# Ledger of designs, part 30: peptides against a protein of PDB entry 2Q3Z

Target 1, 272 residues: chain A of PDB entry 2Q3Z
Amino acid sequence: YVLTQQGFIYQGSAKFIKNIPWNFGQFEDGILDICLILLDVNPKFLKNAGRDCSRRSSPVYVGRVVSGMVNCNDDQGVLLGRWDNNYGDGVSPMSWIGSVDILRRWKNHGCQRVKYGQCWVFAAVACTVLRCLGIPTRVVTNYNSAHDQNSNLLIEYFRNEFGEIQGDKSEMIWNFHCWVESWMTRPDLQPGYEGWQALDPTPQEKSEGTYCCGPVPVRAIKEGDLSTKYDAPFVFAEVNADVVDWIQQDDGSVHKSINRSLIVGLKISTKS
Target 2, 254 residues: chain A of PDB entry 2Q3Z as posed
Amino acid sequence: YVLTQQGFIYQGSAKFIKNIPWNFGQFQDGILDICLILLDVNPKFLKNAGRDCSRRSSPVYVGRVGSGMVNCNDDQGVLLGRWDNNYGDGVSPMSWIGSVDILRRWKNHGCQRVKYGQCWVFAAVACTVLRCLGIPTRVVTNYNSAHDSNLLIEYFRNSEMIWNFHCWVESWMTRPDLQPGYEGWQALDPTPQEKSEGTYCCGPVPVRAIKEGDLSTKYDAPFVFAEVNADVVDWIQKSINRSLIVGLKISTKS

## One batch from the design tools (peptide; made by RFdiffusion4, then SolubleMPNN)

Design b1_p10_7_s4 (from b1_p10_7, 4 letters changed)
Fold by OpenDDE base, seed 4:
Structure b1_p10_7_s4 (fold): chain B 272 residues (1-272), chain A 10 residues (1-10)
Amino acid sequence: as target 1 above (272 residues)
Amino acid sequence: SLQQKPIGED
């Protein structure tokens, strides 16, 4: 979880699980230095360097900073996400084979955002950075991963009388989504929440005004304790959201239907 | 491709 530099990342779909090899490369030349630069350009450091540095001994604090800094939203972060198949002005997310090239590009171009990433790229880079900083971390893939945008723990589809999805399709389920889990104590929480903590560097929703997510105890998610910081409801929904269809009839009436055929969440974690 | 996408768009 700290020493392994090569691994696999799971992709595809729940029915057709695939994987790619990935070079995390946390011990390659200059990578630790780049990770330290990442910390030194984070908004909290720029606002108050002394306070930021004093908190870097906390994996909770560092994990949250890293989840925010791996994406370029809100700051001088590493990666710009893109999902529309228009990657000609950068590198296709599917082309990356490791974190090292991404981090080196970021640093060598003056901490300019690297184009482009998707979930596994964000997760893999975060994994590299956290491992560099001595935090045991693994990449996690969740198939049929929900993106709850309105914090109601539901994925809601609006359908016409023929069952066709209407609207902007803002609520959605990913075929797969990747994030990381890091091992840490949680002195900021009640006893019992030490262990694996979920962190999500893919910019999906803002947490306290910043595109970051976690850390949240995996135990809290499993037990349904949504009161635990950080971002328990969002992470819970990724793996447990129910799906609701709002079906409009020809007479203008709307019928609520629970979609039991669409099962959210199938999480796979790596063993190393 | 193996890109991340909404389910059903494969």
Scores: peptide ipSAE 0.472, ipTM 0.922, DockQ to the pose 0.542
Fold by OpenDDE base, seed 3:
Structure b1_p10_7_s4 (fold): chain B 272 residues (1-272), chain A 10 residues (1-10)
Amino acid sequence: as target 1 above (272 residues)
Amino acid sequence: SLQQKPIGED
């Protein structure tokens, strides 16, 4: 989880699982230095360097910072996400084969955001950075991954009488989504939550004002402890949200229906 | 492609 530089990332769909090889490259020349630059340009360091540095011994703190800095939202972060197939002014997310080129491009262009990433790219870069910093980390893929926008543990669709989705589709389910799990103790929590912690660097929702997510104990998600910091409800919903259809009839009446055909969550973890 | 996308979209 720290020493392995090459691995696989799972993609595709629940019914058609695919994987790609990925070079994390945490030991390649200059990569550690770039990871340290990433820490030194984070908003917390810029606001109070002494405070930030004093907290870098905490993998909980560092993990949360890295989660925020891998995306370029809110800061001088590494990657800009894009999902609309218009990648001509950058690099297609599907073209990347490792984290090293991304990190080097970011640093070499004055910490300018790299175009473009999607979930596995964000996760893979975060994995590289965290490994560089000595935090055991792996990439995780979740198929049929929910994006709960309003923290109600539901994915809600508004539909007309014909079943067609109406209005803005704010909440959604990804065919797949990737994040990372990092091994750490959680002295900030009650005993028993040490171990794998979920961190999500893909900018989906803000956590305490920043596009970051976690760390949250995998155990807490499994046991449904939504009170556990950080961002337990969001991560829980990614793997466990229920889907609800609000069906409006021609007479103006609305019917609530549980959508049992859309099953959220199928998580796969790698051994490295 | 192996692009991340909303379910139901091809």
Scores: peptide ipSAE 0.476, ipTM 0.923, DockQ to the pose 0.547
Fold by OpenDDE base, seed 2:
Structure b1_p10_7_s4 (fold): chain B 272 residues (1-272), chain A 10 residues (1-10)
Amino acid sequence: as target 1 above (272 residues)
Amino acid sequence: SLQQKPIGED
């Protein structure tokens, strides 16, 4: 989880699981220096350098900073996400084969955001950075991954009497989603939550005003302890949300229906 | 492609 530089990332769908090889390259020349630059351009450092540096011994603090800095939302972060299949003014997310080229491009262009990334690209870059900083980290893939936008642990669809989705579909389920898990102690929590912590660098929801997510103990998610910082309800929903259809009838009445055909969550953790 | 996308939009 620290020494391996090459691995695989799982993609595709629950029915058709695929994988791609990925070069994390955390020990390649200059990569550690780029990771340190990433820390030195983060908003917390710019606001108070002494305070930021004093907290870099905490993997909890560093993990949260890296989660925010891998995406370019809110800061001078590494990657710009795009999902509309229009990538002509950059590099297609599907073209990347490793983290090294992405990080070098970011640094060499004055820390300008690299176009473009999707979930596995964000996760892979975060994995590289965290490993460089000595934090054991792995990429995980979750199939049928929910994006809960209002923290109610539900994915809600509004439908007409014919079952057709109405209005702008804000909440959704990804065919797959990737994030990282990092091994660390949690002295900021009650005993028992040491171990794997989920971190999500894909810009999905704001946490304390910044597009970042975690760290949250994997154990807390498994046990349903949603009070545990950080972002337990959101991560819980990614793997456990229920799907609800709000069906409007001709008379204007609305019926709530549980959608049992859409099953959220199938998480696969990598060993490299 | 291996693009991340909403389910049902293949």
Scores: peptide ipSAE 0.477, ipTM 0.924, DockQ to the pose 0.553
Fold by OpenDDE base, seed 5:
Structure b1_p10_7_s4 (fold): chain B 272 residues (1-272), chain A 10 residues (1-10)
Amino acid sequence: as target 1 above (272 residues)
Amino acid sequence: SLQQKPIGED
């Protein structure tokens, strides 16, 4: 995982799985230096350089920092996300073919955020950075990926009597979502949670005040141990949330409609 | 396109 520079990222939908080639390029010239710059501009370093540096031997710590720094939310991070098809003032997320150009652009423009990314771009850049730092990492794609915004492990749609979705549509399910899994020990947890850890650099929800996510043991998600740091409930919901359609009648009555045809979560891990 | 989208907007 650390040594592989070329790979594929899965995209599309659960019904139509596709992939694109991606150049992670973690060993290309200057990329390691850029990764170190990324660490040196993170908020924790700026607050207390000595403390930050002393913790860089921990892949748990570094993983969490990287998940926050790959997005430009809250800091001098790498990528700005955009999903509204208005990419004319930057690069379309669909145009990227590798992490190297993104990282070089970021560094060469004074650590200015690169426009634009979507989930797989965030994940791929995070994968590159983590691999550069010696952390075995792979990109993961989850089809029908839930975005739980209120931490209730549900995706709730409110509909009128005609079945039309009401409200701001804040709760959603992505056709696909990408994040990374990194291999590390978890000395900060009880024994048995070493192994693959989920990290999500796409700015979806704040964790401890910052748009970051993880690391959380994949085992914890699989077993439903939602007390496990970091961000177990959110990651669990991405792959396991229940979908509830609330039908609101004119008389104010509300009843559930269970759509069993929609299943949240179809996770695919890359082989490299 | 291979754009990330909410389900139903494909």
Scores: peptide ipSAE 0.452, ipTM 0.917, DockQ to the pose 0.540

Design b1_p10_8_s1 (from b1_p10_8, 5 letters changed)
Fold by OpenDDE base, seed 4:
Structure b1_p10_8_s1 (fold): chain B 272 residues (1-272), chain A 10 residues (1-10)
Amino acid sequence: as target 1 above (272 residues)
Amino acid sequence: MPVQKPIGEP
C-alpha cells in the first residue's frame, strides 16, 4: 500500500469489469518534491503557512488537503476534470498510464492544471501523493456509484410514458467511480474508527466550501454512521443510495417503475 | 466517449 509502484485500476461496469495497468511511481525521481510543492501551494498554506505546516503530521489533515489539491477546483490543484469527450486541447483521460507524467507536467508548467482527468485519474494521482507522504493508500472502484447532489440519499429519475428521462439529469449513477482509501488513526473521532478512510479527489461536491471529500471511516459507512466527519452522507450515498425511477403518464399520474432494478454500489478494493 | 459515464449514457 506504500511500496508498490505499479498496479491495476478497475473500470467498466458491474457486469463487464475491466482493468488498466497504472504506474503510481511514488518513488520515481522528483515525485516526492512535487508532492511537497502540492502541499506548499494549498490554500491553507497560503493563508497561514505556520498553521498548515504544524498540521502536516496529521494524516487526517493531509488526506483532506490532498483530496482538494488533486483537483484544480478552488485552487492551484493538479487536474481538470472533463467528461464530454472533447479533449483536443489537452490529454484524453483515457491516455494516461501513470501518475508521474501528470505530476511532472503540473509542476513543470508552474502548477498549472493538467487537462484532463476522470475519476480513476484523480484517484490514482491522489494515491501516488498519499503514498509519497507515507500514508498507506489504495485505489477503490465502486460500480453503480451514485452521485447524490442534494444530500437526500436518493437517486431519482423521472421518465415519460416512453421511458425517456425528463427534466434535469443532474442526479446520476456512474457506471463506475474511483476514489482512494487510506489507512490512518482518527484521534479526532470517537474510538473505533481507525483503519481505512475513504477520500475522494474527484470534484463532485463541495465539502466545507471546497471540492474535496473525506477522510471518512469505511467502518462508519458500513455501519451507517452518517454523523462522522468528513462527508459521511455523500460517501454513504455513493455505495448505498436508493434509486427511485418514476414514470409520469400524460394524465399527470406518477408511479414507480417496476421494470428496472438498479442496485447502487459494488466496491472493489485492491490488495497489494 | 468517456470511460466513466452515467448508466444508460452512450
Scores: peptide ipSAE 0.271, ipTM 0.846, DockQ to the pose 0.531; fails the geometry check
Fold by OpenDDE base, seed 2:
Structure b1_p10_8_s1 (fold): chain B 272 residues (1-272), chain A 10 residues (1-10)
Amino acid sequence: as target 1 above (272 residues)
Amino acid sequence: MPVQKPIGEP
């Protein structure tokens, strides 16, 4: 989880699982230096360098910083996400074969955001950075992954009287979503939450004003402890949200139906 | 396709 530089990232769908090879390359020349630059351009460092540096001994703190800095939202982060299939002014997310080129491009262009990433690209770059910083990390894929926007642990669809989904789906389920899990102690929490911590660098929701997510103990998610920092409700929803259909009838009444045919979450953790 | 995309239905 620290030493492995090549691995696989799972993609596709729950019914048709696929994978791609990925070069994490955390020990390639200059990558550690780039990871240190990433820390030195983070908003917390820019605000108070001494405070930021003093906290870098904490993998919890570093993990959260990396989660925020892998995406370019709100900061000089590494990757710009794009999902609309319009990649002509950059590199298609599907074209990347490793983290090294992405990180080098970012650094070599003055920490300018790299176009473009999707979830596995964000996750893979985060994995590289965290491994480079000595934090055991793996990429995780979750099929039928929910994006809960209002922290109610539901994915809500609004339907007309004919059952047709209306309007833009603010909340959605991804065919798959990738994030990372990092191994660390949690001295900031009650005993027992050491181990794998989920971190999600894909910009989905803001946490404390920044597009970042985690670390949250995988154990807390499994046990349903949604009070556990950071971002337990969001991560819990990614893997456990229920789907609710709100059906408006012709008389103006609204019927709530739990869609049991759509099961959120099928998590696969990589072994390397 | 390896493309991440929203799904509206199962």
Scores: peptide ipSAE 0.296, ipTM 0.866, DockQ to the pose 0.539
Fold by OpenDDE base, seed 1:
Order: sequence, then structure tokens, then C-alpha cells
Structure b1_p10_8_s1 (fold): chain B 272 residues (1-272), chain A 10 residues (1-10)
Amino acid sequence: as target 1 above (272 residues)
Amino acid sequence: MPVQKPIGEP
């Protein structure tokens, strides 16, 4: 989880699992220096360098910083996400074969955001950076992955009396989503939450005002402890959200439909 | 190649 530089990232769908080879390249020339630059341009360093540096011994702190800095939202982060199939002014997310080229491009262009990434690209770059910084990290793929936007642990669809979807879907379920899990102790939590911690660098929701997510103990998610920092409800929903179809009547009443066709969550953790 | 995309409505 630290020494392996090449691996596979799982993609596709729950029914048709695919993978791609990926070069994480955490030990390639200059990559450590780039990871250090990433830390040195983060908003917390810019605000108070001494405080930021004093906290870099904490993998909890570093993990959260990296989660925020892998995306370019809110800061001088690495990647700009795009999902609309219009990549002509950059690099298609599907064309990347490793983290090294991405990180080098970012650094060589004055820490300008690299176009473009999707979830596995964000996750892979985060994995590279965290491994480079000595934090055991693996990429995780979750099939039928929910994006809960209102923190109610539900993916809700609203239909009229004829079963037709009303309005645009805000909440969604991804065919797959990738994030990372990092191994660390959690001295900031009660005993028992050491081990794998979920971190999600894809800019989906803000956490404490920044597009970042985690670290949150995988154990807490499994046990349903949603009070656990950071971002337990969101990560829980990614893997466990309930799908609800609401039928809206003209009188304003709503009731649940009988049919449930989607099941959220099928998580696969990489073993390399 | 696989692309991340929203799943259709249930």
C-alpha cells in the first residue's frame, strides 16, 4: 500500500466490472517534491505556515489537506473535474494512465489546475500523494455509489401521479465512484477507530467550507456511527443510502412507491 | 473505456 507503484483501478458497473492499469509512481523522480509543493500551497499553509507545518505529523490532518488539494475547488489544487464529454481544451479523463504526468503538469504550469479529472483520476492522484507522504493508501471503487446532497441519507426521486419524474434530478447514483482509504490511527476519536479511513478528493460536497471529505473510519461507516468526524453521513450515504420514489398528488400529498429497482453500494477495495 | 456517469432513474 506504500511501495507498490503500479496497480489497477476498478471501473464499469456492478454487473460489468472493468479495470484499468494505473501508474501511481510515488517514487518517480520529482514526485515527492511536487507533493511537498502541494502542501506548501494549501490554504492552511498560506494562512499560517507555522501552524500548518506543525500539524503535518498528523496523517489525519494531512489526509484532509490532500483530499482538498487534489481538486482545484477553493484553492490551487491539482485537478479540475468535468463530466460533460467536452474535453477539447484539455486532456480527457479517460486518457490518463498514471498520476505522474498529472502532477508534473500541475507543477510545471505554476500549480495551475489540470484539465480534466473524474473520480478515479482524483482518487489515483490522492493515492499517489498520500503514499508519497508515507501514508498507506489504496483506491476504492464503489458501484452504484450515491451522492446525497441534503444529508438525509436518501436518494429521492419525485414523480407525478402518472409516475413521471418531476424536475431535474439533483441527487444521483453513479455507476461507479472512486475514493481512497488510508491507514492511520485516530487519536482524535474514541478508541477502536484506528485502521482504514475513507477520504474522497472528488469535489462533491463541501466539508467545513471546503471541497474535501474525510478522513472517516471505515469502521464507523460499517457500524453506522454517523457522529464520527469527518463527514460520516456523506460517506455512509455513498455506500448505504436508501432510494425513495415519491409520488406527488395534486393535493400536495406524497407517498412512497412500492418498487425499488436500485441498490446503493458495492464497495471493492484494491489489494495493491 | 468506462466513463463515470449517473445511473438512470429507478
Scores: peptide ipSAE 0.281, ipTM 0.864, DockQ to the pose 0.521
Fold by OpenDDE base, seed 5:
Structure b1_p10_8_s1 (fold): chain B 272 residues (1-272), chain A 10 residues (1-10)
Amino acid sequence: as target 1 above (272 residues)
Amino acid sequence: MPVQKPIGEP
C-alpha cells in the first residue's frame, strides 16, 4: 500500500463496473518535496507553524490535513473540482492518468489550484500524498454513493402526484464516488478503532469549517458508531443512507413511495 | 460527459 506506484481505480456504475490504470508515482523525483510543500501551505501551518509541525508525527492529524489540502476549497489546495462538462480552461478530469503531473503542475504554478478534478482524481492524489508520507493508503470506490447534505442519513426526493421531482434536488446519489482508506492507529479514540480509516478529499461537506473528511474508522462505519470522529455520520451515509421518495399530494399530505429499488452503497477496496 | 454523475433515476 505504500510501495505500489501503479494501480487501478474503479469507476462506472454498479451495473457497469470499469477501471482505469493510474500512476500514483509517490516515489518519482520531487514528489516527496511537493508533499512537504503541501503541508507547509496548509492553514494550520500558516496559523501556527510550530504547532502544526509538532503534530505531523500523527497520521490522524496529517490525514485530516491532506484530505483538506487535496481540494483547493478554503486553502491553497491542489485541485479544483468540476462536474459540468465545461473543462476548456483547464484539463478534463478524464484526461489524467496519474497523480504526478497534477502535483507537479500545482507546485510549478506557485501552488495554484489545478483544473480540474472529480472524485477519483481527488482520491488518487490523496493516495499519492499519503503514501509518500509513509501512510499505507488505498483508493476506495463506492457505487451508488450518497451525498447527505442535511445530516439525517437519508437521501430524500420530493415528488408531486405525477412522480415529478420537486425542488432543487440537493440530495443526490453519485453513480460512483471515490475516497481513500489509510491504515493508522487511533490513540485519540477508545481501543479497537485502529486499522483502516476513511478519508474523503473531494469537497462535499465542511467538517469543522473546512472541506475535509475523516479520518474515521472503517470499523465505526460498519458498526454504525456515528459518534466516532471524524465525520462518521457523513461517511456512514455515503455507504448506508436510506433513500426516500416522498409523494406530495395536492392537500399537502406526504407519503413514502412503496417502490424503492435503489440501494445505496457498493464499496470496492483496492488490493494495492 | 463527466464520468462521475448523479444518478438520474432514484
Scores: peptide ipSAE 0.289, ipTM 0.857, DockQ to the pose 0.483

Design b1_p10_8_s2 (from b1_p10_8, 4 letters changed)
Fold by OpenDDE base, seed 4:
Structure b1_p10_8_s2 (fold): chain B 272 residues (1-272), chain A 10 residues (1-10)
Amino acid sequence: as target 1 above (272 residues)
Amino acid sequence: APVQRPIGEP
């Protein structure tokens, strides 16, 4: 989880699972230095360098910083996300084959955001950075991954009598979503939450004002403990949200569609 | 396609 530089990232859909090879390259020349630069340009360091540095011995703290800094939202982070198939002014997310080129581009352009990433790119870069910093980390893929925007643990669709989606289409389920799991102790939590912690560097929702997510114990998600920090409800929803597909008739009546069989969540974690 | 996309939409 620290030493492996080559791996696979799972993509596609629950019914049609695919994978791509990925070069994490955490031990390639200059990559550790770039990871240290990433820490040195984070908002917490810029606000109070001494305090930030004093906390870098905590994988909980570092993991949360990295989750925020891998995306360029709110800071001088690494990657700009884009999903609209318009990548002409940058690099298509689908063209990346490893983290090294991304990190080198970021550093070489004065820590300017690299265009562009999607979930697996964010996750892979985060995995590289965390491994560089000595934190055992793996990329995970969740199929039928929910994006809960209103923290109700539901994904709701509204349709008219013709099956056309009405209103805001903000709530959605990804065919797949990638994030990382990192191994760490949790001295900031009650005993028993050591082990794998979920971290999500894809800018989906803000956590305490910053586009970051986690660390949250995988155990807490499995047990449904939504009170634990960080971001347990959001991560829980990614893998366990209930889907409601409403049909509204002209008379104003609303009923659930009986034809919807979509189940949220099918997580694949790599073993090495 | 391996790209990340929303599902459940028409």
Scores: peptide ipSAE 0.348, ipTM 0.868, DockQ to the pose 0.556
Fold by OpenDDE base, seed 3:
Structure b1_p10_8_s2 (fold): chain B 272 residues (1-272), chain A 10 residues (1-10)
Amino acid sequence: as target 1 above (272 residues)
Amino acid sequence: APVQRPIGEP
């Protein structure tokens, strides 16, 4: 989790699981220095360097900063996400084979965002950075991963009487989604929440005004304790959201139907 | 096509 520099990231779908090799490269030359630069350009450091530095002994604090800084939303973060298959002005997310080139490009271009990433790229870079900083971290893949936008633990679709989706599809389910889990104590929580903590660097929803997510105890998600910081409802929904169809009739009546054909969540983690 | 995609979409 700290010493391994090479591994596999799981992709594909629940029915057709695949993996790619990935070089995390946390011990390669200059990578630690780049990780320190990442910390030194984060908004909290820029606002109050002394306060930020004083908190870097906390893996909870650092993990949250890293989850925000791996994406370029809101800050001088590392990666710009793109999912529309138009990558001609950058590098296709599918072309990356490791974190080192991404981090070096980011640093060498004056901390300009690297084009482009998707979830596993964000997760892998976050994994590299956290490992560099001495935080045991692994990449996690969740198949049929929900993106809940309104924190109601539901993925809601509006449909006509023929089952056709009406309006803009705001909420969605990914075929797969990757994030990281980091091992840390949680002195900021009640006893028993030490261990693996979920962190999501893919810019999906804002947490306290920033595109970041976690850390949240994996145990809290498993037990359904949505009161635990950070972002328990969002992470819970990624793995446990129910899908609801609001079926609209011509007379204006609406029928609520639970869509059991879409089962959210199938999480796998590496044992490396 | 993107590797990560919404269910039911390319």
Scores: peptide ipSAE 0.320, ipTM 0.859, DockQ to the pose 0.532
Fold by OpenDDE base, seed 2:
Structure b1_p10_8_s2 (fold): chain B 272 residues (1-272), chain A 10 residues (1-10)
Amino acid sequence: as target 1 above (272 residues)
Amino acid sequence: APVQRPIGEP
């Protein structure tokens, strides 16, 4: 997980799983230096360099920093996300074949955000960075991945009496979503939460004011311990959210239906 | 498709 520089990232849909080859390239020339730059431009370093540096011995701390810095939201991070098929002023997310070019572009342009990424690009870059920093990391794909925006562990759709969805869907289920899992101990938690920790660098929700997510023990998610830092409810919802349809009748009454035909979550972890 | 997209109505 640290030594492998090439791998595959799973994409597509639950019914039609696809994959692409990806060059993580964590040992390519200059990549470690770029990862160190990433740490040195993070908001915590800029605020208090001594404190930030003193905490870099913690994979938990570093993981959280990397999660935030892989996206350019809120900071001088690496990638700008875009999902609207308008990529003419940058590079299509689908064009990337590895993390190295992205990181080099970012560094070579004065830590200017690289256009553009989607979930697997964010995840792959995070994977590269974390591996460079000595943290065993793998890319994870979750099919039918929920994006819970109100921390209720539900994906809610509002419909009129005709069954038509009303308004813009705030909450959403992705056909697939990618993040990373990193292996680390969790001395900041109760015993037993060492092992794989989920980190999500795609800017979906803010955590403590920053677009970052995790680390949260995969075990905590599996066991439903939503009190576990960081961001357990969000990550839990990605893989376990229930889908609720709210149907408003003519009289203003609301009918609730839990749709179980579409099951949220089908997680695939890469082997390398 | 490899492109990440919202799933339509459930």
Scores: peptide ipSAE 0.343, ipTM 0.871, DockQ to the pose 0.509
Fold by OpenDDE base, seed 5:
Structure b1_p10_8_s2 (fold): chain B 272 residues (1-272), chain A 10 residues (1-10)
Amino acid sequence: as target 1 above (272 residues)
Amino acid sequence: APVQRPIGEP
């Protein structure tokens, strides 16, 4: 979780699980220095350097910063996400084989965002950075992963009487999604929430105004303690959201489809 | 196509 530099990341779908080899490379030359640069360009450092530095002994604090800084949303972060298959002006997310090249490109281009990433790339880079900073971290893949946008713990599809999907289709389920889990104590919480903490660096929803997510105790997600900081409802929904397929009639009435709803969530945690 | 993608519908 700290020492292993090579591993596998799970991809594909629940029915067709795949994996790719990945070089995390946390001990390669210059990578630690790049991770420190990442910390030094984060918005909290820019706002108050002394306060930011004083908090870097907290893996909770650092984890949250890294979650935000691995994506380039809101800050000088590392990766720009793209999912539309138009990667000609950068590097296809599918082309990456490790975190090192990404981090080096970011640093060597003046902390300019690297094009492009998808979930496993974000997760893998976060994993590298966190490991560099001494935080035991693993990549997690969740199949049929929900993206709840309205914090109701549901993924809702609306259809007309003809079965045609209505609305903007903003709520969605990924074939798979990756994030990281990091091992840390949680002195900021009540006892019992030490251990694995979920962190999601893929820019999906804002947390306290920034595209970041976590850390949230895996235990809290398992037990459904949605009051636990940070971002428990969102992470809970990723793995546990209920899918509702509504049919709306002309009279405005709605009823649930008789069709079997998709089951959200099939989480695989890596062992290295 | 991107490796990560919406599955479309339930």
Scores: peptide ipSAE 0.353, ipTM 0.869, DockQ to the pose 0.484

